# Designs tried in a protein design run: peptides against a protein of PDB entry 3VZA. Part 148

Target 1, 98 residues: chain A of PDB entry 3VZA
Amino acid sequence: RVERLCKSKELFEERLGLEIRRIHNEQLQFIFRHIDHKDPDKPYMFTLSINEQGDYEVTSCTPPLDCISEFQLKVRETNNFSAFIANIRKAFTALSFK
Target 2, 62 residues: chain B of PDB entry 3VZA
Amino acid sequence: AAYVTQLYYKISRIDWDYEVEPARIKGIHYGPDIAQPINMDSSHHSRCFISDYLWSLVPTAW

## One batch from the design tools (peptide; made by RFdiffusion4, then SolubleMPNN)

Design b2_p27_4_s1
Fold by OpenDDE base, seed 5:
Structure b2_p27_4_s1 (fold): chain B 98 residues (1-98), chain C 62 residues (1-62), chain A 27 residues (1-27)
Amino acid sequence: as target 1 above (98 residues)
Amino acid sequence: as target 2 above (62 residues)
Amino acid sequence: DEEAALKKKKEEEKQKKMFEYLLKEPK
């Protein structure tokens, strides 16, 4: 079971090009790769936490996204975490086209 | 690890078939409409194509 | 409708708890 869970994580990381890490100050770091077809290993990342009010809060975004604040608002309103992550990836993809 | 895999499922709604060979990307995407089988030969596609395709399955509507 | 709403709320709560556990689980 533990072995399968480990394999599952690795499959998701490679196939989605998304790595999820827990970092300091109780934050999750989401690292997207496979965004830029010219540089598949180039990372596009953001960090996320739950603030004191219990709401999702983006604590950093590299490279910066103009839409990230709006997405934060949207996920707080809808609680659609899947769409939240997917929209961020879409935004990063658009950004990669310069 | 369990929590992370749960999060991946919550994000992607993809359930992998863990019994196939590594070169085969096989699973099921569970969308709001119909469950869609995933069955790809990874050797036939770039990593970026595979990721783009899989993410295309994930709805972006709020 | 109420049943669907209840299911949605439960799912959202589960999602939040999962996220919190991810953030606070021991290293």
Scores: peptide ipSAE 0.395, ipTM 0.923, DockQ to the pose 0.037
Fold by OpenDDE base, seed 4:
Structure b2_p27_4_s1 (fold): chain B 98 residues (1-98), chain C 62 residues (1-62), chain A 27 residues (1-27)
Amino acid sequence: as target 1 above (98 residues)
Amino acid sequence: as target 2 above (62 residues)
Amino acid sequence: DEEAALKKKKEEEKQKKMFEYLLKEPK
């Protein structure tokens, strides 16, 4: 089962083009690739933590997204983490065309 | 490792078929309405297309 | 209804716990 878990992670990373890494100061880094069709390996990233109030907090976003603060508010209100991540990817995708 | 895979499922709602050959992308996306089967030949598509397609299955409604 | 609301709340709490456990999981 450990082998399957490792395989599962690899499949998700490749197929979704999303890498999830634990980084310093108890944060998760979400790295999107496969966004720019001209450069599939170009990373689009944000980091996320749980703040002292227990709320999701975006601690960085590269490249920056104007909508990220609104999305942070929305995920706090709805707790829809799936939509949160999907909307960020959608925003990065839109940004890649500009 | 278990937690990250759980997180991937929470995000994507996709369950992969782990017994197929690597070139076959097979699984199930679980949405609020009906489960959507996934069955693609990865050799016929770019990585970007595959990712875009899979993410298109994930609702963006809050 | 109340049952559905409770279930939803529990799922949300579970989600956050999962996130926190991931953050705290030994390397």
Scores: peptide ipSAE 0.398, ipTM 0.923, DockQ to the pose 0.038
Fold by OpenDDE base, seed 2:
Structure b2_p27_4_s1 (fold): chain B 98 residues (1-98), chain C 62 residues (1-62), chain A 27 residues (1-27)
Amino acid sequence: as target 1 above (98 residues)
Amino acid sequence: as target 2 above (62 residues)
Amino acid sequence: DEEAALKKKKEEEKQKKMFEYLLKEPK
């Protein structure tokens, strides 16, 4: 059902605090909110694409994460996309406490 | 929105119950072990707490 | 115009394929 799909997206966005957007140049933008409890609407985001070799490539990360390159390597090796996204959120959460 | 919702499931492994009132966060998280039910009153928690809790259900092991 | 619409459509299709790629990944 089309209407349910729209509702589903909204529920995921609000409950996970994660918005996923298609942006220019064949990229996905992942926008995390609800990271900073003092500022729930503050966005933590990264963009992802598939490079010419067919590998996941993080094209931007704001704020920057020291571990993002390692995570990119890990997801290329394991193809565990769920863990990839979850670890990024975990890293953003840790960063918010600094 | 079919593809994005599929991606959300791929990421979170959560299936929502769409037949409950908006204030009720009800669903099922599917993991490698036993599926865990989700049933929370959103009025009792902050948005950040809810998100943190739900993400805590998602394994971070590669 | 039609040219702009076609360009947008092609872009959307490319992005759709990327979604499909991501969704087909294991785990």
Scores: peptide ipSAE 0.308, ipTM 0.908, DockQ to the pose 0.607
Fold by OpenDDE base, seed 3:
Structure b2_p27_4_s1 (fold): chain B 98 residues (1-98), chain C 62 residues (1-62), chain A 27 residues (1-27)
Amino acid sequence: as target 1 above (98 residues)
Amino acid sequence: as target 2 above (62 residues)
Amino acid sequence: DEEAALKKKKEEEKQKKMFEYLLKEPK
């Protein structure tokens, strides 16, 4: 049901603090909020696409993460997309403490 | 929005209960172990705490 | 076992297809 799907999206966005947007050039933008408890609305984001080889590719990351390249490698090896996103959030969380 | 909701489930493994009051966060998390119920009063927690808690349910092992 | 391995591979393929559909769906 469309109505439930819309509600589901809203619930996920608010409760996970994660917004997912389709942007230009066939990319997805992942926007994390609720990372910094002192500034809950501060966004931490990255963009993702599938490259010509069919592999996940991070096309941007703001703020930058030193571990993002390693995570990209890991998700290509394991195909564990859930762990990929969760690890990125964990990295953003760690960054927010600095 | 079907694909986006599917992606959220693939990421979080959470299925929400949509028939509860807005202040109640109810659902089920499906992990490698047994399914864990989620039942929180959102008025008792900050948004950041709620998000942190829910993400803590998601394994980070590759 | 082979059954579990096959199931895992199928899930991975479904995941990639879902992602590709999401990326390529109309804006």
Scores: peptide ipSAE 0.391, ipTM 0.923, DockQ to the pose 0.037

Design b2_p27_4_s2
Fold by OpenDDE base, seed 5:
Structure b2_p27_4_s2 (fold): chain B 98 residues (1-98), chain C 62 residues (1-62), chain A 27 residues (1-27)
Amino acid sequence: as target 1 above (98 residues)
Amino acid sequence: as target 2 above (62 residues)
Amino acid sequence: DEEELEKKREEEERWEKMFEKLLEEPK
């Protein structure tokens, strides 16, 4: 049911502080909030696509993460999408402490 | 959309209880070994704390 | 029109392929 799907999305967005958007050229934008406890609405974002080879490719990251290239490599090796997203959030969290 | 909700489950492995009152964060996290119940009163916690807690349930091991 | 509908269907198919990749099990 569409109504249930909408509610599900809203719950995940609020509780995880993660919004997922479809954007042009078959890219997904992941927007993390609730990272900085001093500014809960401050967004931390990255975009993701599947390249011509069928591999995960991060197309943007704001703010930039030094570890993003390594994470891209790891997710290609393991295909562990969950760990990929979780590690990115952890990295953004660490960045917010600076 | 259905695909996005599927992604949320893929990422978090959390299944919410959609029949409870809005102030109650209730669900189940399906970890690799055991299922962990989630039952929080959102009015007792900050949004950041809630998010941090839920993400702490998600393994970061590759 | 038919052309617009076809383009939308093709776009959705590309999205489906992407989501299928993201939803694959770990290796």
Scores: peptide ipSAE 0.664, ipTM 0.939, DockQ to the pose 0.871
Fold by OpenDDE base, seed 3:
Structure b2_p27_4_s2 (fold): chain B 98 residues (1-98), chain C 62 residues (1-62), chain A 27 residues (1-27)
Amino acid sequence: as target 1 above (98 residues)
Amino acid sequence: as target 2 above (62 residues)
Amino acid sequence: DEEELEKKREEEERWEKMFEKLLEEPK
């Protein structure tokens, strides 16, 4: 089972171009690659935590996204974590064209 | 890694076929209404194209 | 030792609570 989980993670990382890391203070780092077709390895990342009130909180975003605060609000309202991540990737993609 | 893999499924709703050759990207995307098979030859596509395609399967509606 | 194990268990419990939040169904 451990081997299966490891392989599963590797496949998701490569195919989605998304790495998820646990970091200190109960934060998750989401690292998107395969965004810039001219530089597939260029990382686009953000970190996420659950604050003391139990709400989603983006603690960093590199490069910065103007829409990240709005997405944070939307995910708090809808609790749609999938749409939250997908919209962030979409925003990073749009940013890469500038 | 169990929690992380659960997140990947929560995000993408994709279940991979782990028994195929490495160059074959095969799985199933479970949409809200239908299950869509995934079957791609990675040697025929760029990494960016593959990722973009897979993410296109994920709804962005809140 | 036992103290270190307890700290790790507490840490994992905090992570578990976080993941439970992320894995909740949409409203």
Scores: peptide ipSAE 0.664, ipTM 0.939, DockQ to the pose 0.844
Fold by OpenDDE base, seed 2:
Structure b2_p27_4_s2 (fold): chain B 98 residues (1-98), chain C 62 residues (1-62), chain A 27 residues (1-27)
Amino acid sequence: as target 1 above (98 residues)
Amino acid sequence: as target 2 above (62 residues)
Amino acid sequence: DEEELEKKREEEERWEKMFEKLLEEPK
């Protein structure tokens, strides 16, 4: 089962171009790749925590996204984590065309 | 580690077929109303195209 | 030692609470 979990993670990382890392102070780092077709390994990333109130909180975003604060609000309202991540990737994709 | 894999499913709603050859991207995306089969030959597509396609299956509606 | 094990258990508990939040169903 451990081997299957490792394989699953690797498949998701490669196919979605999304790496998820545990960081100190109970933060998750989300690293998107495969965004820029001319530079597939260029990372687009953000970090996420749950604050003392129990709410989603984006602690960093590189490169910065103007819409990240709005998405943080939306995920707090809807609790739709999937849409949250998908919209962030969509925003990074749009940013890559600059 | 188990939590991370659960997150990937939570995010993508994709369940992979782990028994196929590495060059075959096979699985099922579970949408709100239908289950969409995934069956791609990775050798025929760029990594970016594959990722873009898979993410296109994920709804962005809040 | 026991102290180290307790620290690890507490850390994992905090992570578990975080993941429980992320895995909640939409409202």
Scores: peptide ipSAE 0.664, ipTM 0.939, DockQ to the pose 0.849
Fold by OpenDDE base, seed 4:
Structure b2_p27_4_s2 (fold): chain B 98 residues (1-98), chain C 62 residues (1-62), chain A 27 residues (1-27)
Amino acid sequence: as target 1 above (98 residues)
Amino acid sequence: as target 2 above (62 residues)
Amino acid sequence: DEEELEKKREEEERWEKMFEKLLEEPK
């Protein structure tokens, strides 16, 4: 069971180019790689927490995204976490072309 | 660890086949309406292409 | 010790609550 979980995580990390880390103060760090085809290991990341009201809150975003606040609002409205993450990756991808 | 793996599935809706060789990216993506098989030879693609492709399966509609 | 164990349990409970939020279905 543990071995399967570890393998699963590794496969997702490599194939999606997304690492998810638990960090201090009950935050999750999402690290996207494989965004820049010229530099596949270049990280694009943001951190996420659930605030005292129980709402999604982006606590950092590197590099910064103009749309991140809007996405935070949208995920609060829709509770569509998948779309939230996917849109962030899409935004990072667009940023990498600039 | 279980939470993170669940999160990956929540995000991607991909279920991997863990019994195949490492070079084979095999699984199933469960879309809103349809399930689509994934079966790629990783040696034929860049890491970025693979990731881009897999993420293209994930809807961005809110 | 027991105190440390309790703190770890409480921490994990907080994490669990967070993950439960993230794993909720869309509205």
Scores: peptide ipSAE 0.665, ipTM 0.940, DockQ to the pose 0.852

Design b2_p27_5_s1 (from b2_p27_5, 10 letters changed)
Fold by OpenDDE base, seed 3:
Structure b2_p27_5_s1 (fold): chain B 98 residues (1-98), chain C 62 residues (1-62), chain A 27 residues (1-27)
Amino acid sequence: as target 1 above (98 residues)
Amino acid sequence: as target 2 above (62 residues)
Amino acid sequence: DDSAIIKLLEWSLKGESQEEIERIRSR
């Protein structure tokens, strides 16, 4: 089972180009790669926590995204976490062409 | 890893076929209405293309 | 531990039953 779980994680990481890590203060770090086709290993990342009100809160974003605050609002409104992550990746992708 | 894989599924809605050779990207994407099979030969595509394609399956509508 | 992931899952499933949350927690 452990081996299967490890394999699953690795498949997701490689195929989606998304690494998810636990970091200090009970936060998750989302690291996107495979964004810049010219530099596939260049990381695009953000961190996420649950604030005191129980709401999703983006605690960092590198490189910064102008739309991240709006996305945070949207995910709080819709609770559509999938769309939240996908839209962030989309935004990073757009940024990579700048 | 169990928890993170659940998170990956929540995000991507993809269920991989773990019984195929590494070069085969095979699975199912479960969309809101329709389940779509995934079946790619990774040797025919760049890592970036594969990721872009898979993410294209994930709806961005809120 | 996996407390951060568990919390995110719990909150992301806040519209789901507590039973489902516990199932996820026990995985």
Scores: peptide ipSAE 0.149, ipTM 0.889, DockQ to the pose 0.528; fails the geometry check
Fold by OpenDDE base, seed 2:
Structure b2_p27_5_s1 (fold): chain B 98 residues (1-98), chain C 62 residues (1-62), chain A 27 residues (1-27)
Amino acid sequence: as target 1 above (98 residues)
Amino acid sequence: as target 2 above (62 residues)
Amino acid sequence: DDSAIIKLLEWSLKGESQEEIERIRSR
């Protein structure tokens, strides 16, 4: 099972181009790659935590996204975590064309 | 890695077939209404195309 | 230390059906 889980993580990282890292203060860093087709290894990332009020909180976003605050509000309202992550990737993709 | 793989499933709703050869991207995407098979030859596509395609399966409606 | 991942998983599962929760947990 452990071997399968390790392989699973590697497959997700490579195929989705999404790495998830543990960061200090109980945060997660989401690192998107494969965004810019001209530079597939260029990282687009944000950090996320559950704050003391029990709300999703984006603690950083690099490069910055104008829509990130709205997405934070939306995920708090809907708790649709999947759509939250997918929309962030879509926004990073759009940004890569600018 | 158990928790992170659960998180990946929560995000993508993709279940991989772990028994196929590395060059084959095979799995199932579980949407709200339909399960869609994934079956790609990775040698025929760029890494960026593969990622874009897989993410296109994930609904963005809130 | 998986505390951050566990916390986010638990929060993301709020409101989900028991069937879906068990499916995710069993992976």
Scores: peptide ipSAE 0.436, ipTM 0.927, DockQ to the pose 0.892; fails the geometry check
Fold by OpenDDE base, seed 4:
Structure b2_p27_5_s1 (fold): chain B 98 residues (1-98), chain C 62 residues (1-62), chain A 27 residues (1-27)
Amino acid sequence: as target 1 above (98 residues)
Amino acid sequence: as target 2 above (62 residues)
Amino acid sequence: DDSAIIKLLEWSLKGESQEEIERIRSR
């Protein structure tokens, strides 16, 4: 089972172009690749934590997204984490065309 | 790894078929109303295309 | 230590059953 779980992680990372890492201060780092078709390995990333109020909080975003605050609000309201991540990726994708 | 894979599933709603050849991207995306099969030959597509396609399956409606 | 992931999963499953959260934790 452990082997399968490890394989699962690798498949997700490669196929979604999304790496999820635990980083300092109990945060998760989400690293998107495969965004820029001209540079597939170029990372687009953000970090996420749960703040003292128990809410999702984006602690960093590189490159910055002007919509990230709105998305943070939306995910707090809807608890739709999937849409949250997907919308961020969509925003990064749009940014890559600029 | 169990927790992160659960997170991946929570995000993507994709369940991979692990019993296929490495070049075959096979799985199921579970949408709210329909299960969408995934079956791609990775050798026929760029990594970016594959990722874009898979993410296109994920609803962005809040 | 999967504390951060667990917290995020718990939050994402807020509207879901506690049983499901526990299943995730037990893995």
Scores: peptide ipSAE 0.166, ipTM 0.891, DockQ to the pose 0.548; fails the geometry check
Fold by OpenDDE base, seed 5:
Structure b2_p27_5_s1 (fold): chain B 98 residues (1-98), chain C 62 residues (1-62), chain A 27 residues (1-27)
Amino acid sequence: as target 1 above (98 residues)
Amino acid sequence: as target 2 above (62 residues)
Amino acid sequence: DDSAIIKLLEWSLKGESQEEIERIRSR
Protein backbone atom coordinates (compact mmCIF):
# COMPACT_ATOMS: atom_id res chain seq x y z
CA ARG B 1 0.00 0.00 0.00
CA VAL B 2 2.81 2.40 0.84
CA GLU B 3 4.44 1.76 -2.52
CA ARG B 4 1.17 2.38 -4.30
CA LEU B 5 0.63 5.63 -2.44
CA CYS B 6 4.07 6.84 -3.41
CA LYS B 7 3.42 5.89 -7.01
CA SER B 8 0.07 7.64 -6.88
CA LYS B 9 1.67 10.88 -5.74
CA GLU B 10 4.24 10.71 -8.51
CA LEU B 11 1.60 10.03 -11.13
CA PHE B 12 -0.48 12.99 -10.01
CA GLU B 13 2.53 15.30 -9.92
CA GLU B 14 3.68 14.37 -13.39
CA ARG B 15 0.33 14.05 -15.12
CA LEU B 16 -1.37 17.07 -13.58
CA GLY B 17 1.80 19.11 -13.41
CA LEU B 18 0.89 20.00 -9.84
CA GLU B 19 3.13 19.66 -6.81
CA ILE B 20 1.72 20.15 -3.33
CA ARG B 21 4.14 20.96 -0.53
CA ARG B 22 3.81 21.59 3.17
CA ILE B 23 5.47 24.82 4.23
CA HIS B 24 5.91 26.76 7.45
CA ASN B 25 2.98 28.00 9.53
CA GLU B 26 0.67 25.19 8.46
CA GLN B 27 0.43 26.29 4.85
CA LEU B 28 0.27 24.41 1.58
CA GLN B 29 2.19 25.46 -1.48
CA PHE B 30 0.66 24.57 -4.83
CA ILE B 31 3.16 24.57 -7.69
CA PHE B 32 1.83 24.29 -11.22
CA ARG B 33 4.10 23.31 -14.06
CA HIS B 34 3.33 22.33 -17.65
CA ILE B 35 1.57 25.67 -18.03
CA ASP B 36 3.85 27.27 -20.59
CA HIS B 37 4.35 24.84 -23.45
CA LYS B 38 7.54 26.65 -24.42
CA ASP B 39 8.87 26.33 -20.86
CA PRO B 40 7.16 23.33 -19.24
CA ASP B 41 9.17 23.54 -16.03
CA LYS B 42 8.34 27.18 -15.33
CA PRO B 43 6.52 27.25 -11.98
CA TYR B 44 3.25 29.02 -11.31
CA MET B 45 2.47 28.85 -7.63
CA PHE B 46 0.35 30.02 -4.73
CA THR B 47 0.24 29.31 -1.01
CA LEU B 48 -2.86 28.57 1.00
CA SER B 49 -3.77 28.43 4.66
CA ILE B 50 -6.80 28.17 6.89
CA ASN B 51 -7.02 31.32 8.95
CA GLU B 52 -8.21 31.61 12.53
CA GLN B 53 -11.78 32.02 11.32
CA GLY B 54 -11.54 28.73 9.47
CA ASP B 55 -11.57 30.32 6.02
CA TYR B 56 -9.33 29.60 3.06
CA GLU B 57 -6.72 32.31 2.71
CA VAL B 58 -4.29 32.75 -0.16
CA THR B 59 -1.07 33.97 1.40
CA SER B 60 0.97 34.37 -1.80
CA CYS B 61 0.63 34.03 -5.55
CA THR B 62 3.52 34.05 -8.02
CA PRO B 63 3.06 35.33 -10.60
CA PRO B 64 0.28 37.52 -9.21
CA LEU B 65 -3.28 36.96 -10.41
CA ASP B 66 -5.81 39.77 -10.45
CA CYS B 67 -8.59 37.23 -9.99
CA ILE B 68 -7.14 35.47 -6.95
CA SER B 69 -9.11 37.55 -4.43
CA GLU B 70 -12.33 36.80 -6.26
CA PHE B 71 -11.51 33.10 -6.32
CA GLN B 72 -10.81 33.18 -2.60
CA LEU B 73 -14.23 34.70 -2.07
CA LYS B 74 -15.87 32.12 -4.33
CA VAL B 75 -14.31 29.14 -2.60
CA ARG B 76 -15.41 30.51 0.77
CA GLU B 77 -18.95 30.86 -0.55
CA THR B 78 -19.22 27.57 -2.42
CA ASN B 79 -16.60 25.43 -0.68
CA ASN B 80 -15.87 24.01 -4.13
CA PHE B 81 -12.16 23.42 -3.67
CA SER B 82 -11.81 21.55 -6.95
CA ALA B 83 -13.17 24.45 -8.96
CA PHE B 84 -10.96 26.78 -6.95
CA ILE B 85 -7.77 24.98 -7.96
CA ALA B 86 -8.92 24.43 -11.54
CA ASN B 87 -9.79 28.09 -11.99
CA ILE B 88 -6.41 29.15 -10.67
CA ARG B 89 -4.70 26.88 -13.19
CA LYS B 90 -6.91 28.30 -15.91
CA ALA B 91 -5.91 31.80 -14.88
CA PHE B 92 -2.22 30.91 -14.88
CA THR B 93 -2.63 29.41 -18.33
CA ALA B 94 -4.18 32.61 -19.60
CA LEU B 95 -1.37 34.60 -18.02
CA SER B 96 1.25 32.51 -19.81
CA PHE B 97 0.03 33.82 -23.15
CA LYS B 98 0.59 37.46 -22.23
CA ALA C 1 1.40 10.26 1.00
CA ALA C 2 -2.10 9.07 1.84
CA TYR C 3 -3.26 12.56 2.69
CA VAL C 4 -1.79 14.22 -0.38
CA THR C 5 -3.26 11.60 -2.69
CA GLN C 6 -6.63 12.19 -1.10
CA LEU C 7 -6.17 15.88 -1.78
CA TYR C 8 -5.30 15.14 -5.40
CA TYR C 9 -8.48 13.13 -5.70
CA LYS C 10 -10.48 15.90 -4.04
CA ILE C 11 -9.11 18.31 -6.63
CA SER C 12 -9.10 16.23 -9.80
CA ARG C 13 -11.61 13.45 -9.09
CA ILE C 14 -9.28 11.15 -11.01
CA ASP C 15 -8.60 7.58 -9.98
CA TRP C 16 -5.58 6.07 -11.74
CA ASP C 17 -5.17 2.51 -12.89
CA TYR C 18 -1.88 1.58 -11.27
CA GLU C 19 -1.56 -1.83 -12.91
CA VAL C 20 -0.99 -0.74 -16.51
CA GLU C 21 2.27 -0.19 -18.35
CA PRO C 22 4.14 3.04 -17.54
CA ALA C 23 3.50 4.57 -20.96
CA ARG C 24 -0.26 4.16 -20.58
CA ILE C 25 -2.19 6.89 -18.80
CA LYS C 26 -5.30 5.06 -17.73
CA GLY C 27 -7.89 5.94 -15.15
CA ILE C 28 -11.35 7.29 -14.50
CA HIS C 29 -12.51 10.85 -13.99
CA TYR C 30 -15.58 11.03 -11.80
CA GLY C 31 -17.55 14.04 -12.90
CA PRO C 32 -20.72 15.27 -11.26
CA ASP C 33 -22.90 13.50 -13.82
CA ILE C 34 -20.89 10.73 -15.46
CA ALA C 35 -17.65 8.82 -15.12
CA GLN C 36 -15.25 9.48 -17.98
CA PRO C 37 -12.60 6.89 -18.80
CA ILE C 38 -9.05 8.09 -19.36
CA ASN C 39 -6.87 6.08 -21.72
CA MET C 40 -3.90 7.79 -23.33
CA ASP C 41 -0.55 6.78 -24.75
CA SER C 42 1.91 9.16 -23.12
CA SER C 43 4.41 8.65 -25.94
CA HIS C 44 1.99 10.32 -28.34
CA HIS C 45 1.68 13.59 -26.41
CA SER C 46 3.75 16.24 -24.69
CA ARG C 47 3.68 16.64 -20.93
CA CYS C 48 1.90 19.96 -21.31
CA PHE C 49 -0.77 18.53 -23.58
CA ILE C 50 -1.43 15.68 -21.18
CA SER C 51 -1.80 18.06 -18.24
CA ASP C 52 -4.03 20.43 -20.21
CA TYR C 53 -6.24 17.56 -21.27
CA LEU C 54 -6.60 16.15 -17.78
CA TRP C 55 -7.37 19.55 -16.29
CA SER C 56 -9.96 20.10 -19.02
CA LEU C 57 -11.91 17.29 -17.40
CA VAL C 58 -12.18 19.21 -14.12
CA PRO C 59 -15.23 21.48 -13.97
CA THR C 60 -14.59 25.15 -13.28
CA ALA C 61 -18.19 26.00 -12.41
CA TRP C 62 -18.50 27.14 -8.82
CA ASP A 1 3.01 16.25 10.16
CA ASP A 2 0.08 16.38 7.75
CA SER A 3 -1.93 18.90 9.75
CA ALA A 4 -2.17 21.41 6.92
CA ILE A 5 -3.43 18.84 4.44
CA ILE A 6 -5.86 17.45 7.00
CA LYS A 7 -7.21 20.90 7.73
CA LEU A 8 -7.70 21.64 4.04
CA LEU A 9 -9.48 18.34 3.53
CA GLU A 10 -11.70 18.90 6.53
CA TRP A 11 -12.59 22.46 5.65
CA SER A 12 -13.23 21.52 2.03
CA LEU A 13 -15.90 19.22 3.39
CA LYS A 14 -17.69 21.90 5.37
CA GLY A 15 -21.36 21.15 5.21
CA GLU A 16 -20.71 17.50 4.48
CA SER A 17 -21.28 14.66 6.90
CA GLN A 18 -19.06 14.41 9.93
CA GLU A 19 -18.64 10.76 9.06
CA GLU A 20 -16.91 11.63 5.80
CA ILE A 21 -14.63 14.09 7.56
CA GLU A 22 -13.61 11.49 10.11
CA ARG A 23 -13.04 8.90 7.39
CA ILE A 24 -10.58 11.18 5.63
CA ARG A 25 -8.93 12.08 8.92
CA SER A 26 -8.35 8.42 9.72
CA ARG A 27 -6.65 7.58 6.43
Scores: peptide ipSAE 0.168, ipTM 0.890, DockQ to the pose 0.531

Design b2_p27_5_s2 (from b2_p27_5, 13 letters changed)
Fold by OpenDDE base, seed 5:
Structure b2_p27_5_s2 (fold): chain B 98 residues (1-98), chain C 62 residues (1-62), chain A 27 residues (1-27)
Amino acid sequence: as target 1 above (98 residues)
Amino acid sequence: as target 2 above (62 residues)
Amino acid sequence: DLSAIKKLLEWSLKGESEEEIKRIRSV
């Protein structure tokens, strides 16, 4: 049902604090909110694509994460996309305490 | 929306209960070993706490 | 289009455990 799909998306966005958007050049933008407890609406985001070789590729990350290149390698090796996203959120959370 | 919701499930492994009141956060997280019920009153928690809690259910092991 | 999302889903499927596949099929 289309209505359920729309509701599902809204629930995920609000409860996970994660918005997923399709942007230009066949990329996905992942926008995390609810990271900084002092500023819940502050966005932490990265963009992702599948390159011509078929591999996950992070095309941008704001704020920048030192670990993002390693995570990109890990997700290519394991195909564990869930852990990939979760680890990025964990890294953004760590930045919010600085 | 179908692809996005499927992606959310692939990320979180959460299935929401859509038949409850809006203030009730109810669903199931399907972990590798067990399925854990989610049942929270959103009025009792901050948005950040709710998100942190839900993400804590998602394994970070590669 | 939805090609980028579809590709991500395809790759995500490759990493699914047999337990997850079982859960999906049971729905």
Scores: peptide ipSAE 0.238, ipTM 0.898, DockQ to the pose 0.534; fails the geometry check
Fold by OpenDDE base, seed 3:
Structure b2_p27_5_s2 (fold): chain B 98 residues (1-98), chain C 62 residues (1-62), chain A 27 residues (1-27)
Amino acid sequence: as target 1 above (98 residues)
Amino acid sequence: as target 2 above (62 residues)
Amino acid sequence: DLSAIKKLLEWSLKGESEEEIKRIRSV
């Protein structure tokens, strides 16, 4: 089971270009790569926690996204975590062309 | 890694086929209504293209 | 430890329908 889980993680990381890490203060760091086709290894990152109210909270975003606060609101309203992450990636992709 | 893999599934709704050759990207994307098979030869595409394609399967509608 | 990740997962399931939760768990 552990071996399969490890393999699964590696496949997701490579194929989605998304690394998920647990970091300090009970946060998750989401690291997107494969965003900029000219620099596939350039990271686009945000960190996420569940705040004291129990809500999703973006604690950092690098590079910054103007839409991140709106996305945070939307995920709180809809609880559509998948769309939340996908929209962030979409926004990072758009930013890579600027 | 159990929680992380759960997160990946929660995000992507993709289930990989772990028994295929390394160069083959094979799995299933489970959409709300339709299960879409994934079957790609990684040697024919860039890493960025593969990622973009897979993410294109994930709906962005809230 | 893993509490944050687990809590995130729990929250992510919170607003989902019972049917959706069942489907996810059955995959």
Scores: peptide ipSAE 0.231, ipTM 0.897, DockQ to the pose 0.647; fails the geometry check
Fold by OpenDDE base, seed 4:
Structure b2_p27_5_s2 (fold): chain B 98 residues (1-98), chain C 62 residues (1-62), chain A 27 residues (1-27)
Amino acid sequence: as target 1 above (98 residues)
Amino acid sequence: as target 2 above (62 residues)
Amino acid sequence: DLSAIKKLLEWSLKGESEEEIKRIRSV
């Protein structure tokens, strides 16, 4: 089971171009790659925590996204975490064309 | 690792087939209405294309 | 931190069907 879980993680990381890490201060770091087709390894990332109120909170976003605050609001309202992450990736993709 | 894989599933709704050759990307995407099979030859596509395609399966509607 | 991940998962599971919750927990 452990080996399967490790393989699963590796497959997700490579195929989705998304790495998820636990970092300091009880945060999750989401690192997108494969965004810029001209530089597939260029990272686009944000960090996420659960604040004292129990809400999703984006603690950093690199590069910055104008829409991130709206997305944070939306995910708090809908709790649609999948759409949250997907929309962030879409926003990063749009940014890569600029 | 279990929690991380759970996160990946919550995000992507993809379940991989782990019993295929490394170059074969096989799995199932579970949408709200239908399940869509995934079956790609990674040697025929760039990493970026593969990722873009897989993410295109994920609904962005809130 | 495992606790943070667990909280995130719990939060993200709100509104999910019981079947989906069971599936995720079985991983």
Scores: peptide ipSAE 0.233, ipTM 0.899, DockQ to the pose 0.784
Fold by OpenDDE base, seed 2:
Structure b2_p27_5_s2 (fold): chain B 98 residues (1-98), chain C 62 residues (1-62), chain A 27 residues (1-27)
Amino acid sequence: as target 1 above (98 residues)
Amino acid sequence: as target 2 above (62 residues)
Amino acid sequence: DLSAIKKLLEWSLKGESEEEIKRIRSV
């Protein structure tokens, strides 16, 4: 089972170009790659926590996204975590063309 | 890795076929209405194209 | 320490599915 889980994680990381790792202060770091077709290994990242009120909170975003605050509001309203992550990737993709 | 794999599923709604050869990207995306099969030859596509395609399956509507 | 992942997963699991969200909004 452990071996299967490890394989699953590796498949998701490579195929989605998304790495998820824990960092200090009980945060998750989401690292998107495969965004810039000219530089597939260029990372696009944001960090996420759940604050003391129990709400999703974006603690950093690199490179910065103008829409990240709006997305944080949207995910708090809708609890649609999937759309939240997908929209962030979409925004990073758009940014890579600038 | 149990938690992170669950998170990947929660995000992508993709279930991989783990029994196929590494060069075959095979799985199922579970959308709200239909299940969309995934079956790609990774040797025919760039990493970026593959990722873009898979993410295109994930709804962005809030 | 898997506390961060666990907390997010727990929160995510409490959220509505896409289908449920659509149903609620359609009412």
Scores: peptide ipSAE 0.239, ipTM 0.902, DockQ to the pose 0.266

